# Ledger of designs, part 139: peptides against a protein of PDB entry 3B8E

Target 1, 230 residues: chain A of PDB entry 3B8E
Amino acid sequence: PFLIFIIANIPLPLGTVTILCIDLGTDMVPAISLAYEQAESDIMKRQPRNPKTDKLVNEQLISMAYGQIGMIQALGGFFTYFVILAENGFLPIHLLGLRVNWDDRWINDVEDSYGQQWTYEQRKIVEFTCHTPFFVTIVVVQWADLVICKTRRNSVFQQGMKNKILIFGLFEETALAAFLSYCPGMGVALRMYPLKPTWWFCAFPYSLLIFVYDEVRKLIIRRRPGGWVE

## One batch from the design tools (peptide; made by RFdiffusion4, then SolubleMPNN)

Design b2_p21_1_s4 (from b2_p21_1, 17 letters changed)
Fold by OpenDDE base, seed 5:
Formats: C-alpha cells, sequence, structure tokens
Structure b2_p21_1_s4 (fold): chain B 230 residues (1-230), chain A 21 residues (1-21)
C-alpha cells in the first residue's frame, strides 16, 4: 500500500496506526494458529522424507502463497479505498498525482471529479474515513487466509474447522476491527472514523477469491504432485 | 491487548510531539 501511495501520488490509503494494528493485532494470532497447525501437520507427516528437500519445497510454497495472498489483500484494500473516494466525488483517475495538493494545508480549494471544492479538513476526514474500511477489508480477507492455511493439501471441507485457536483468531480479529471501527473517540485518537456496516461486504468478494484460489491450488497439487505449483 | 494499548499510547504521544513541531 505504501509503495503504491508513493508511485501513484494518491492520498494515503492506510495510516501508520492501522498498519500497527494489522501487524500486532491481526497477524499475531494467525501466526500462532499456523505455528500450531504446522507443528501438528509436521508431527503427522513424520514419514522420514528427505528433510532437506521437503523443507525447501515447503518454505517456497509458504512464501509464494503468502506473497500471492498478500497481493489479493492489498487489491481488496485498494478497491475499498477507491470505492469510498469515488462515493465522495474523487474518481480513481483524479486521485493520480493529487497527493501534493491533498496534503497541503494551505490549499483549501482542491476540486473533486465533479468540480466541488474541498477544504483541507474535509479532505483529511475523507482520507481517514478510508483507513478504517481498508483495515476492515484486510481483516475480512484474513478470515479466508486463516481458513485456507489450516490445510496445505486438503480442502477446508475435508479437515473441518475444529481448531480452537483458529476460531479464537477469527473472533479476535473481528473484535479488534469492530472496536477500532465503532469505539467512540477512535476518530480523534487514531484517525479511524467509524465504518458504515455496508463496507464490511466490500471485502467479501476478495475473501471468496482467496478461498477459491487456494482450493483450486490445492486441487492442482493433489492431482499433480510435484508440479510447478509446488 | 496490553501490547496494543502500549503501542497506541506511544503512537499518540509521538503524534502529539510531531504536532508540536
Amino acid sequence: as target 1 above (230 residues)
Amino acid sequence: DEVLKEALELLERARKEIEKY
């Protein structure tokens, strides 16, 4: 998100506080849940396969999967960001190169795509209004990530959702997202303005996309063991 | 939750310091 912010010179889609909330709040419990499941899967996979080759393949698979999933998460966040700005009169094309004028406190007449002038304060409210939905989008997409990471090769439907740590992670992330989105004073304290409940649904297509992508990937791996997808 | 709270407090302090500049 930060790289696109610099390259495209768009208004800041995600604040530093939201980034920290993602790193500390949403990623920690998933990482723990994955560590437990990996340990459990490694205990079950203790057929003496060549430990060097199997570890390397697993590390590459994990890195590729996380990279691809991270890209889909970013796309989901940016989609939500662009939709919110478009609803407020700023079309995506108009946002390109707008950052300099957007962040200038002395410019109070920045025009939107429809010729409406926005004060610095109004622009910052809209910017901060984007931070919360971007964060929530990441959380909703992470639901799919947690579910798909439970299984490396098996479908989620085959292994079920019996992992209590996974369920706890989903609730923790959701509770944190709800707290940051709706707690009074978060707009002033964290510059995370309250989220309309409808914005939670903007992330669902991306969560579904991740789920479908991973199920297809796992299906390919099961049908073609040792293929380029591994 | 405590780590998050502490991090948020640190960020708020840092923000207040930056705003003074």
Scores: peptide ipSAE 0.000, ipTM 0.284, DockQ to the pose 0.026; fails the geometry check
Fold by OpenDDE base, seed 3:
Structure b2_p21_1_s4 (fold): chain B 230 residues (1-230), chain A 21 residues (1-21)
Amino acid sequence: as target 1 above (230 residues)
Amino acid sequence: DEVLKEALELLERARKEIEKY
């Protein structure tokens, strides 16, 4: 999100402090939880692979899969961002290149897509209104990501939810999201204004998309062992 | 509540200092 902010010169969709909260607060505990995940039922039944040839291909495929999931996650956040700005009169096409004028405190007549003028203070309120739902969208998408990452080949329904640390990770990131979204003072301290409860549901289609994508991927791997999807 | 208030005040001060740069 920060890279797109710089490259596209759009208003900042997610604050730097919020990004740090994601990296340290919502990603670290889930990552640790995955380290304690039980081995898949068939992993120990596999014959030893050639470590020189098979590892490189496998690492590339895994990195591509995680890259694709990360892209879907980012798209979910940006979707929420663009919806909120559009509801406030700023269409996505109008946001391109707007950052310079948006962040200039001396310009108090920035026009939206409908010709309405916005003061610096009004623009910052709208920007900070986007930060919270963007963050929450990331967390909700991470629910699906965390659940799907526990297995490489088996469906989540086959492997089950036996890892208590994973469940704790899901709870922790959700609790952190709720705290940052609704605790008084977060708007001032973290530039995260309060979130309407309805915005939690905006991320669900993307969580479902990731879940379906991974289940389909795993299904293909099960049906075609040794394929390019593995 | 008091500890939270103090923490928020510290964060606000830190933010104001960062905004000077």
Scores: peptide ipSAE 0.000, ipTM 0.264, DockQ to the pose 0.029
Fold by OpenDDE base, seed 1:
Structure b2_p21_1_s4 (fold): chain B 230 residues (1-230), chain A 21 residues (1-21)
Amino acid sequence: as target 1 above (230 residues)
Amino acid sequence: DEVLKEALELLERARKEIEKY
């Protein structure tokens, strides 16, 4: 998000604090939950054919899969960001190159896509209004990520939600998202203004996309054991 | 309310520290 912020020169989609909340708050419990996930039966039955090569290949494949999931997460966040800004009069095309003027506190007449002038304070409120939904989007997408990561080959429907720690992780990250979204003072404290409940649903297509992606991936793995998709 | 205030203060402090970097 920060790289795109710099490259596209758009208003900041996700603040540093929100990034830290994702990394430390949202990702920590899920990561712990995965550590305590019951070993997949197929993983336990796998004998390395070539320990050196298989380990390297597996690490690369895992890294690739996580990279792809991360890409989907980022896309979900940016989608939510652009939707919110569009609802406030800033179309995506108009945001390109706008950062310089957006962040200038001395410019109080930045025009949106409809010619409405926005003060610095108003712009920052809208910017900070994007931080919370972006964060929430990441959380919702992480629900899917966490659930799919508990297995390597088995469908979510096959493995089920057996890990209580995983369920707790989902609850914790959701509770954190709700706290950050609705607790008074978050706008001042974290630059996270309250979120309309409807924005929680903006992430669902991307969460679903991750589920579909992973299920398709796992299906391919099941049909073609030892393939590069694993 | 007191717990919330303390939490908010902590968050504000954290924010300020983070903003230094």
Scores: peptide ipSAE 0.000, ipTM 0.288, DockQ to the pose 0.037
Fold by OpenDDE base, seed 2:
Structure b2_p21_1_s4 (fold): chain B 230 residues (1-230), chain A 21 residues (1-21)
Amino acid sequence: as target 1 above (230 residues)
Amino acid sequence: DEVLKEALELLERARKEIEKY
């Protein structure tokens, strides 16, 4: 998020403290929960052909999986960010290069995509309104990602939700998201304004899409073992 | 309420320190 903020010169989608809350509070517990997930039965049955090469391949695959999860989370957050700004009159194309004027307190006539002028205070309200939904979107996407990443080939419906630590992690993330979204003072402390309950559902179509995509991917892997989709 | 207020003040101070970087 911060790199895109600098490169694209867009208004800040997520505050630094909120990013730290995601990295330490939201990502850590799920990552620990995945370490206690039961190994997939088909993975455990495969004897390592070559322990050195297979370890390297597995480490690369794990690194790619974590990198992909982070990318999907960021994409989901940015999707919600652009939706909120578009609903407030700022189309994504108009946001490119707008940061300098957006953050300047002395410019009170920043125009949106429809020619409406926005004061500095109004712009900051909209910016801080994006922070909470961005965070919540990451949590909602993590629900799907954590569930789908527990298996490489088997469907979630086949293996089920046996890991109690994973289930606890999902509830903890949800509780943290609710706390940060609705606790009084979070708008001042974290620049996270209270979230309307409707915004919890903004990420659901995206999470559902990821879930369906992964189930289809796994179905293809089961039908064509050793294919490029693995 | 006092504990919550203190926690929020600590978070605000932490935010201000991070923003200096």
Scores: peptide ipSAE 0.000, ipTM 0.282, DockQ to the pose 0.032

Design b2_p21_2_s1 (from b2_p21_2, 18 letters changed)
Fold by OpenDDE base, seed 4:
Structure b2_p21_2_s1 (fold): chain B 230 residues (1-230), chain A 21 residues (1-21)
Amino acid sequence: as target 1 above (230 residues)
Amino acid sequence: DEVERRALELLERALKLIEEA
């Protein structure tokens, strides 16, 4: 998110505090959950055929998979961001290069895509309105990521949701997202304005995409043992 | 729309309070 903010010179889609909340609040419990996840029975039973090559291949594939999932997560967040700004009159094309004027307190006549002028205060309200939905979108997409990370080869449908720690992590992330989104004072303290319940659903297509992607990946792995996707 | 309006009003009030503080 921050890289795109710099490159595209768009208004800040996700505040520093929200980033910290993601990193510290939403990533820790999943990491712990994964640490306690029992290895798939097939992984435990299979000795690596070649420890050196299989480790390298696994690291590359894990890196690629996480990279791709991370890209889908980022796309989900940015989609939510662009939708919110578009609903407030700022089309994505108009946001390009707008950051400098957007953040300038002395410019109170920034025009949206429809020629409406926005004061600094109004712009900041819209910006902070984007922070919470972006955060929530990331959390919702992380649900899918956590669930898919539970299995390497097997479908989630085959292995089931037996990890209580994973389930707890999902609830914790959701509770944190709800707390940050709806607790009084969070708008002032964290620049996270209250979220419309409808925005929770904006992330679901991306979560579904991650699930489909991972299931397809796993299906390919199962059908082509020793393939480049493995 | 009403929830949105109320949220906006609350935000405006909060911002005013911050500016006055």
Scores: peptide ipSAE 0.000, ipTM 0.240, DockQ to the pose 0.032
Fold by OpenDDE base, seed 1:
Structure b2_p21_2_s1 (fold): chain B 230 residues (1-230), chain A 21 residues (1-21)
Amino acid sequence: as target 1 above (230 residues)
Amino acid sequence: DEVERRALELLERALKLIEEA
């Protein structure tokens, strides 16, 4: 997200504070929970045929798969960002290169796509309104990501959700997201303005996409052991 | 309300310190 912000020179979709909340709040407890996840029975029984090559290939493929999941997460966040800005009169094409003028407090006549002028304060309100739904989108997509991390080959339906710590992590990150989104003062303290409850559903298609992607990947691995998808 | 405000201020301060680090 931050790289796209720099490259496209668009208004900041996800603030530094929200990034910190993800890193310290939403990711830490789930990461700890995954450390205590029961090993997948097929993974533990798998002996590498060639310890050097098979390990390297597997690590590369895993890294690529999780990299793709991360890209889907980012796309979900950006989709929500662009929709909110479009609803406020800023079409995606108009946002390109706008950051310099957007962040300049001395420019109070930045025009939207329809010729409406926006003050600095108004622009910052809209920007901070985007931070919350971007964050929430990440959390909702993380539900799918955390669940799929339990296994490499088995479906979630086969392995089940037996780790109570992981379940607790899912509730914790959701509760944190709700707290940060709706607690009074979060707009000032964290630059996270309240989110309409309907925006929580904006992330669901992307969560489903990740879930389907992983289930398909796992299905391919089960049908073609040792393939390039593993 | 005052306790909540103080908690928010502490959180804000902590986050700023992390951002500056």
Scores: peptide ipSAE 0.000, ipTM 0.300, DockQ to the pose 0.038
Fold by OpenDDE base, seed 3:
Structure b2_p21_2_s1 (fold): chain B 230 residues (1-230), chain A 21 residues (1-21)
Amino acid sequence: as target 1 above (230 residues)
Amino acid sequence: DEVERRALELLERALKLIEEA
């Protein structure tokens, strides 16, 4: 989010403090939970690995867990960001290069896509209104991510939800998201203004998309062992 | 496997950049 903020010169979609909350609060416990996940049933049937040649963690599993899912999380967050700004009169195309004028306190006549002028205070309220939904979107998408990353080939329905630490991680990140979204003072402290409860549901399509994508991928792997998708 | 590996490496790099940003 911050890189796109700099490169595209768009208004800041997610604050640095919020990013730290994701890294420390929502990502750490889930990562630990995955380390304690029971090996997939097919892995347990394999011969013992050669510790000199075989990596304990498949680079493919790591790269899928962090790479592809991270991109989908970012896309979900940015989608929510663009929707909120569009609802407030700023279309995505108009946001490109707007940062310089957006962050300038002396410019109080920044025009939206419809010619409405926005004061510095007004546009900062809109910016900070985007931070909370962006964060919540990431958390909701992480629900699907954590669940799918526990297995490489087996469906989540086949493997089940046996890891108590994973379940705890899901509750912890959800509780943190709720705290940051609704606790009084978070708007001032973290620049995360309170979120309408309906915005939690706006992220669900992306969570579902990740879930469906991974289940389809796993299905392809099961049907075509050794294929390019594996 | 190789395409997946490359995609994952790219994503890991992207995530690291986001974390550092």
Scores: peptide ipSAE 0.000, ipTM 0.257, DockQ to the pose 0.023; fails the geometry check
Fold by OpenDDE base, seed 5:
Structure b2_p21_2_s1 (fold): chain B 230 residues (1-230), chain A 21 residues (1-21)
Amino acid sequence: as target 1 above (230 residues)
Amino acid sequence: DEVERRALELLERALKLIEEA
């Protein structure tokens, strides 16, 4: 997200406080919960044929999979960001290169895609309105990520929701997201303005995409053991 | 406001450092 912000020179889609809340609040407890997930029966039964090469390949594949999931999460966040800005009159094409004028406190006549002028204060309200749904989008996509990370090869339907700690983690991150999104004063304190509950649904297609992607990946791994996807 | 201002200044400094790097 931050790299795209720099390269595209668009208004900041995600605040520093929001990033900290993700890193400390939403990622830590779920990660701990995954450590207590039942070891896949398949991981314990298959001794690596070559302990050195097979471990390295598996680590690379895991890192690539997490990298891909992270990209889909970012895309979901940016989609929500662009939709909100478009609803407020700023089309994605118009946002390119706009950051300099957007962040200038002395420019109070920044035009949107429809010729409406926006004051600095109005622009910052819209920007901060984007921070919350970007965060919420990440949380909703993380639901799918946490669920799929239970297993490397087995379908979620086969493994089920047995880990109570994981379920607790999902509720915790959701409760945190709801608190940050709707608690009075969060707009002033954290620059996270309240969003309409309907915006939570904007992330669901991406969550579903991650889920389908991982299930397909796992299906391929199960059908072709030893392929490049392992 | 002051904490927010300092955080923003730190962020701006970090961004400038990244742009200069």
Scores: peptide ipSAE 0.000, ipTM 0.274, DockQ to the pose 0.019

Design b2_p21_2_s2 (from b2_p21_2, 18 letters changed)
Fold by OpenDDE base, seed 5:
Structure b2_p21_2_s2 (fold): chain B 230 residues (1-230), chain A 21 residues (1-21)
Amino acid sequence: as target 1 above (230 residues)
Amino acid sequence: DEVEKRALKLLEEALELIEKA
């Protein structure tokens, strides 16, 4: 997200505090919970691995899969960001290169895509209004990610939701997201303004996409053991 | 309330410093 912000020179889509909340608040408990997940049923049925070659290949493939999931998460966040700004009069094409004027406190006449002028304060309210939905989008997409991470080859439908700690982690991150989004004073304290409940649904297509992607990936792995998708 | 205000102010200052960095 930060790299795209620099390259496109758009208003900041996600604040530093929200990033820290993701890294420390939402990811840690779920990650620990995965350590207590039941062993995948097919692990013990795998052919003997060459410990020198097969471990390295598997680590690379895992890293690539998580990288792809992370890209889908980022795309979901940016989608929500662009929708909110568009609803406030800033079309995506108009945001390109706008950051310099957007962040200048002395410019109070930045025009939107429709010629409406925005003060610095008004612009910052809109920017901070985007931070919360971006964060919430990441959390909602993480639901799918956490669920699919239970197994590497088996479908979620085969493994089931057996880990109570993981379920607790999902509720914890959701509760944190709701607290940060709706608690009074968070706009001033964390630059996270209240979110319309409808924005939670903007992430659902991306959560579904991750779920479908992983199920297809796992299906391919089951059909072609030792393939490049593992 | 004062401790909370000070903590909030420190957080705001830290955020501003990070944004200027």
Scores: peptide ipSAE 0.000, ipTM 0.267, DockQ to the pose 0.028
Fold by OpenDDE base, seed 4:
Structure b2_p21_2_s2 (fold): chain B 230 residues (1-230), chain A 21 residues (1-21)
Amino acid sequence: as target 1 above (230 residues)
Amino acid sequence: DEVEKRALKLLEEALELIEKA
């Protein structure tokens, strides 16, 4: 998010506080939950053929898979961001290069895609309106990410949801997201304005995409052991 | 909208206080 903010020079899609809430609040419990995931029977039984070469290849493939999932997560967040701004009159193409004028408190006539002028205060309201949905989108996408990360080769349908700690982590993330989104004072304290319940669903297509991607990946791995996707 | 405006105002005031401190 921050790299795109700099490169595209768009209004900030996610505030520093929300980033910290993601990194510290939403990622810790899930990470712990994954550490207690029941070992996949196939992983435990299959030793690497060559511990030196196969370990490096596996680490690279895991890193690549997580990188791809992370890109899908980022796309989900940006999708929500662009939808909210578009609903407020700012089309994605119009946001390019707009940051300088957007953040200037002395410019009170920034035009949207439809020629409507926006004061600094109005722009900051819509910016902060994006923070909460972006955060929630990340949490919702992380549901799929956590579920798929529990296994390497087996489908979620084959392995099942046996880890109670993982389930607890999913509920904890959701509860935190709800708290930050709807608790009075969060708009002032965290620059996270209240979220319309409908925005929770903006991430669902991307969660589904991650799920489908991983299931297809795992299916390929099962059908072609030792392939480049493993 | 009014709640959002008030929240923004309070935030701006808080930021100004932080900048002055």
Scores: peptide ipSAE 0.000, ipTM 0.239, DockQ to the pose 0.024
Fold by OpenDDE base, seed 2:
Structure b2_p21_2_s2 (fold): chain B 230 residues (1-230), chain A 21 residues (1-21)
Amino acid sequence: as target 1 above (230 residues)
Amino acid sequence: DEVEKRALKLLEEALELIEKA
């Protein structure tokens, strides 16, 4: 998100404090939850082929898969960001290169895509209004990520939700998202203005996409053991 | 409006500090 902010010179989609809340608050607990997940029985039964090459290949493939999921998460966040800004009159194309004028407190007549002028204060309100939905979008997408990380090969429907720590992680992550979104003072403290409950649904398509992606991936692995999709 | 302006200013200052860190 921050790299795109710099490269595209768009208004900041996600604040640094919010990023820290994601990394330390929403990512860490799920990661711990995954550490206590039971080993997949099929992985444990596989004889190591070539321990050096197979480990490296598997680690690379896993890293690529997680990288792809991370990209989908980021895309979900940016989608939510662009939707909110578009609803406020700023189309995505208009945001390109706008950062310089957007962040200039002395410019109070920045025009949106429809010719409406926005004061600095109004622009910052809209910007900070984007931070919370972006964060919530990441959390909702992380629900899917956390669940799919339970297994490498088995469907979520086959493995079920047996890990109590995982369930706790999902609950904690959701509770944190709700707290940061609706607790008084978060707009000032974390630049996270209150979120309309309807915005939680903006992430659902991406969460579903991750689930579908992973289920398809796992299905391919089951049908073609030893394929490149592992 | 004035309270909001002050809050925004404080937020900007905090941002600048974080960016410099």
Scores: peptide ipSAE 0.005, ipTM 0.265, DockQ to the pose 0.022; fails the geometry check
Fold by OpenDDE base, seed 3:
Structure b2_p21_2_s2 (fold): chain B 230 residues (1-230), chain A 21 residues (1-21)
Amino acid sequence: as target 1 above (230 residues)
Amino acid sequence: DEVEKRALKLLEEALELIEKA
């Protein structure tokens, strides 16, 4: 998010504190939970045929899979960001290069896509209104990510939700998201304005997309062992 | 971890600049 903010010169989609909350609050516990997940029975029973080549292939395939999921996650966040700004009169194309004028407190006549002028204060309200939904979108997408990462080949329906630590991680990240979204003072302290409850559902299509994508991927792996999709 | 720490530091510096600006 921050890299796109710099490169595209768009208004900041996600604050630094929210990024820290993602890294420390939402990713750490789930990552630990995955470390305690019982290795997929198929992985444990499969003796490595070639320890050097099979490790390298697995690392590359895992890296690609996580890279793809991370990209979908980022796209979900940016989608939410662009929707909110569009609803407030700023179309995505108009945001390109707008950062300099957007962040200038002395410019109080920044025009939206419809010619409406926005004061600095009004712009910052809209910006901070984007931070919370972006964060929540990431959390909701992570629900699907954490669930699908439990297994390499087996469907979630086959493996089930046996890891109590994973369930705790899902609860913790959701509770953190709710706290940051609705606790009084978070708008001032964290530049995260309160989230309308309806925005929680904006991320669900992306969570579903990740879930379906991974289930299809796993299905392909099961049907074509050793394929490039692994 | 080091890249993340550097990114975080840059973000903090950027935020401080934004608060001072």
Scores: peptide ipSAE 0.008, ipTM 0.284, DockQ to the pose 0.028; fails the geometry check

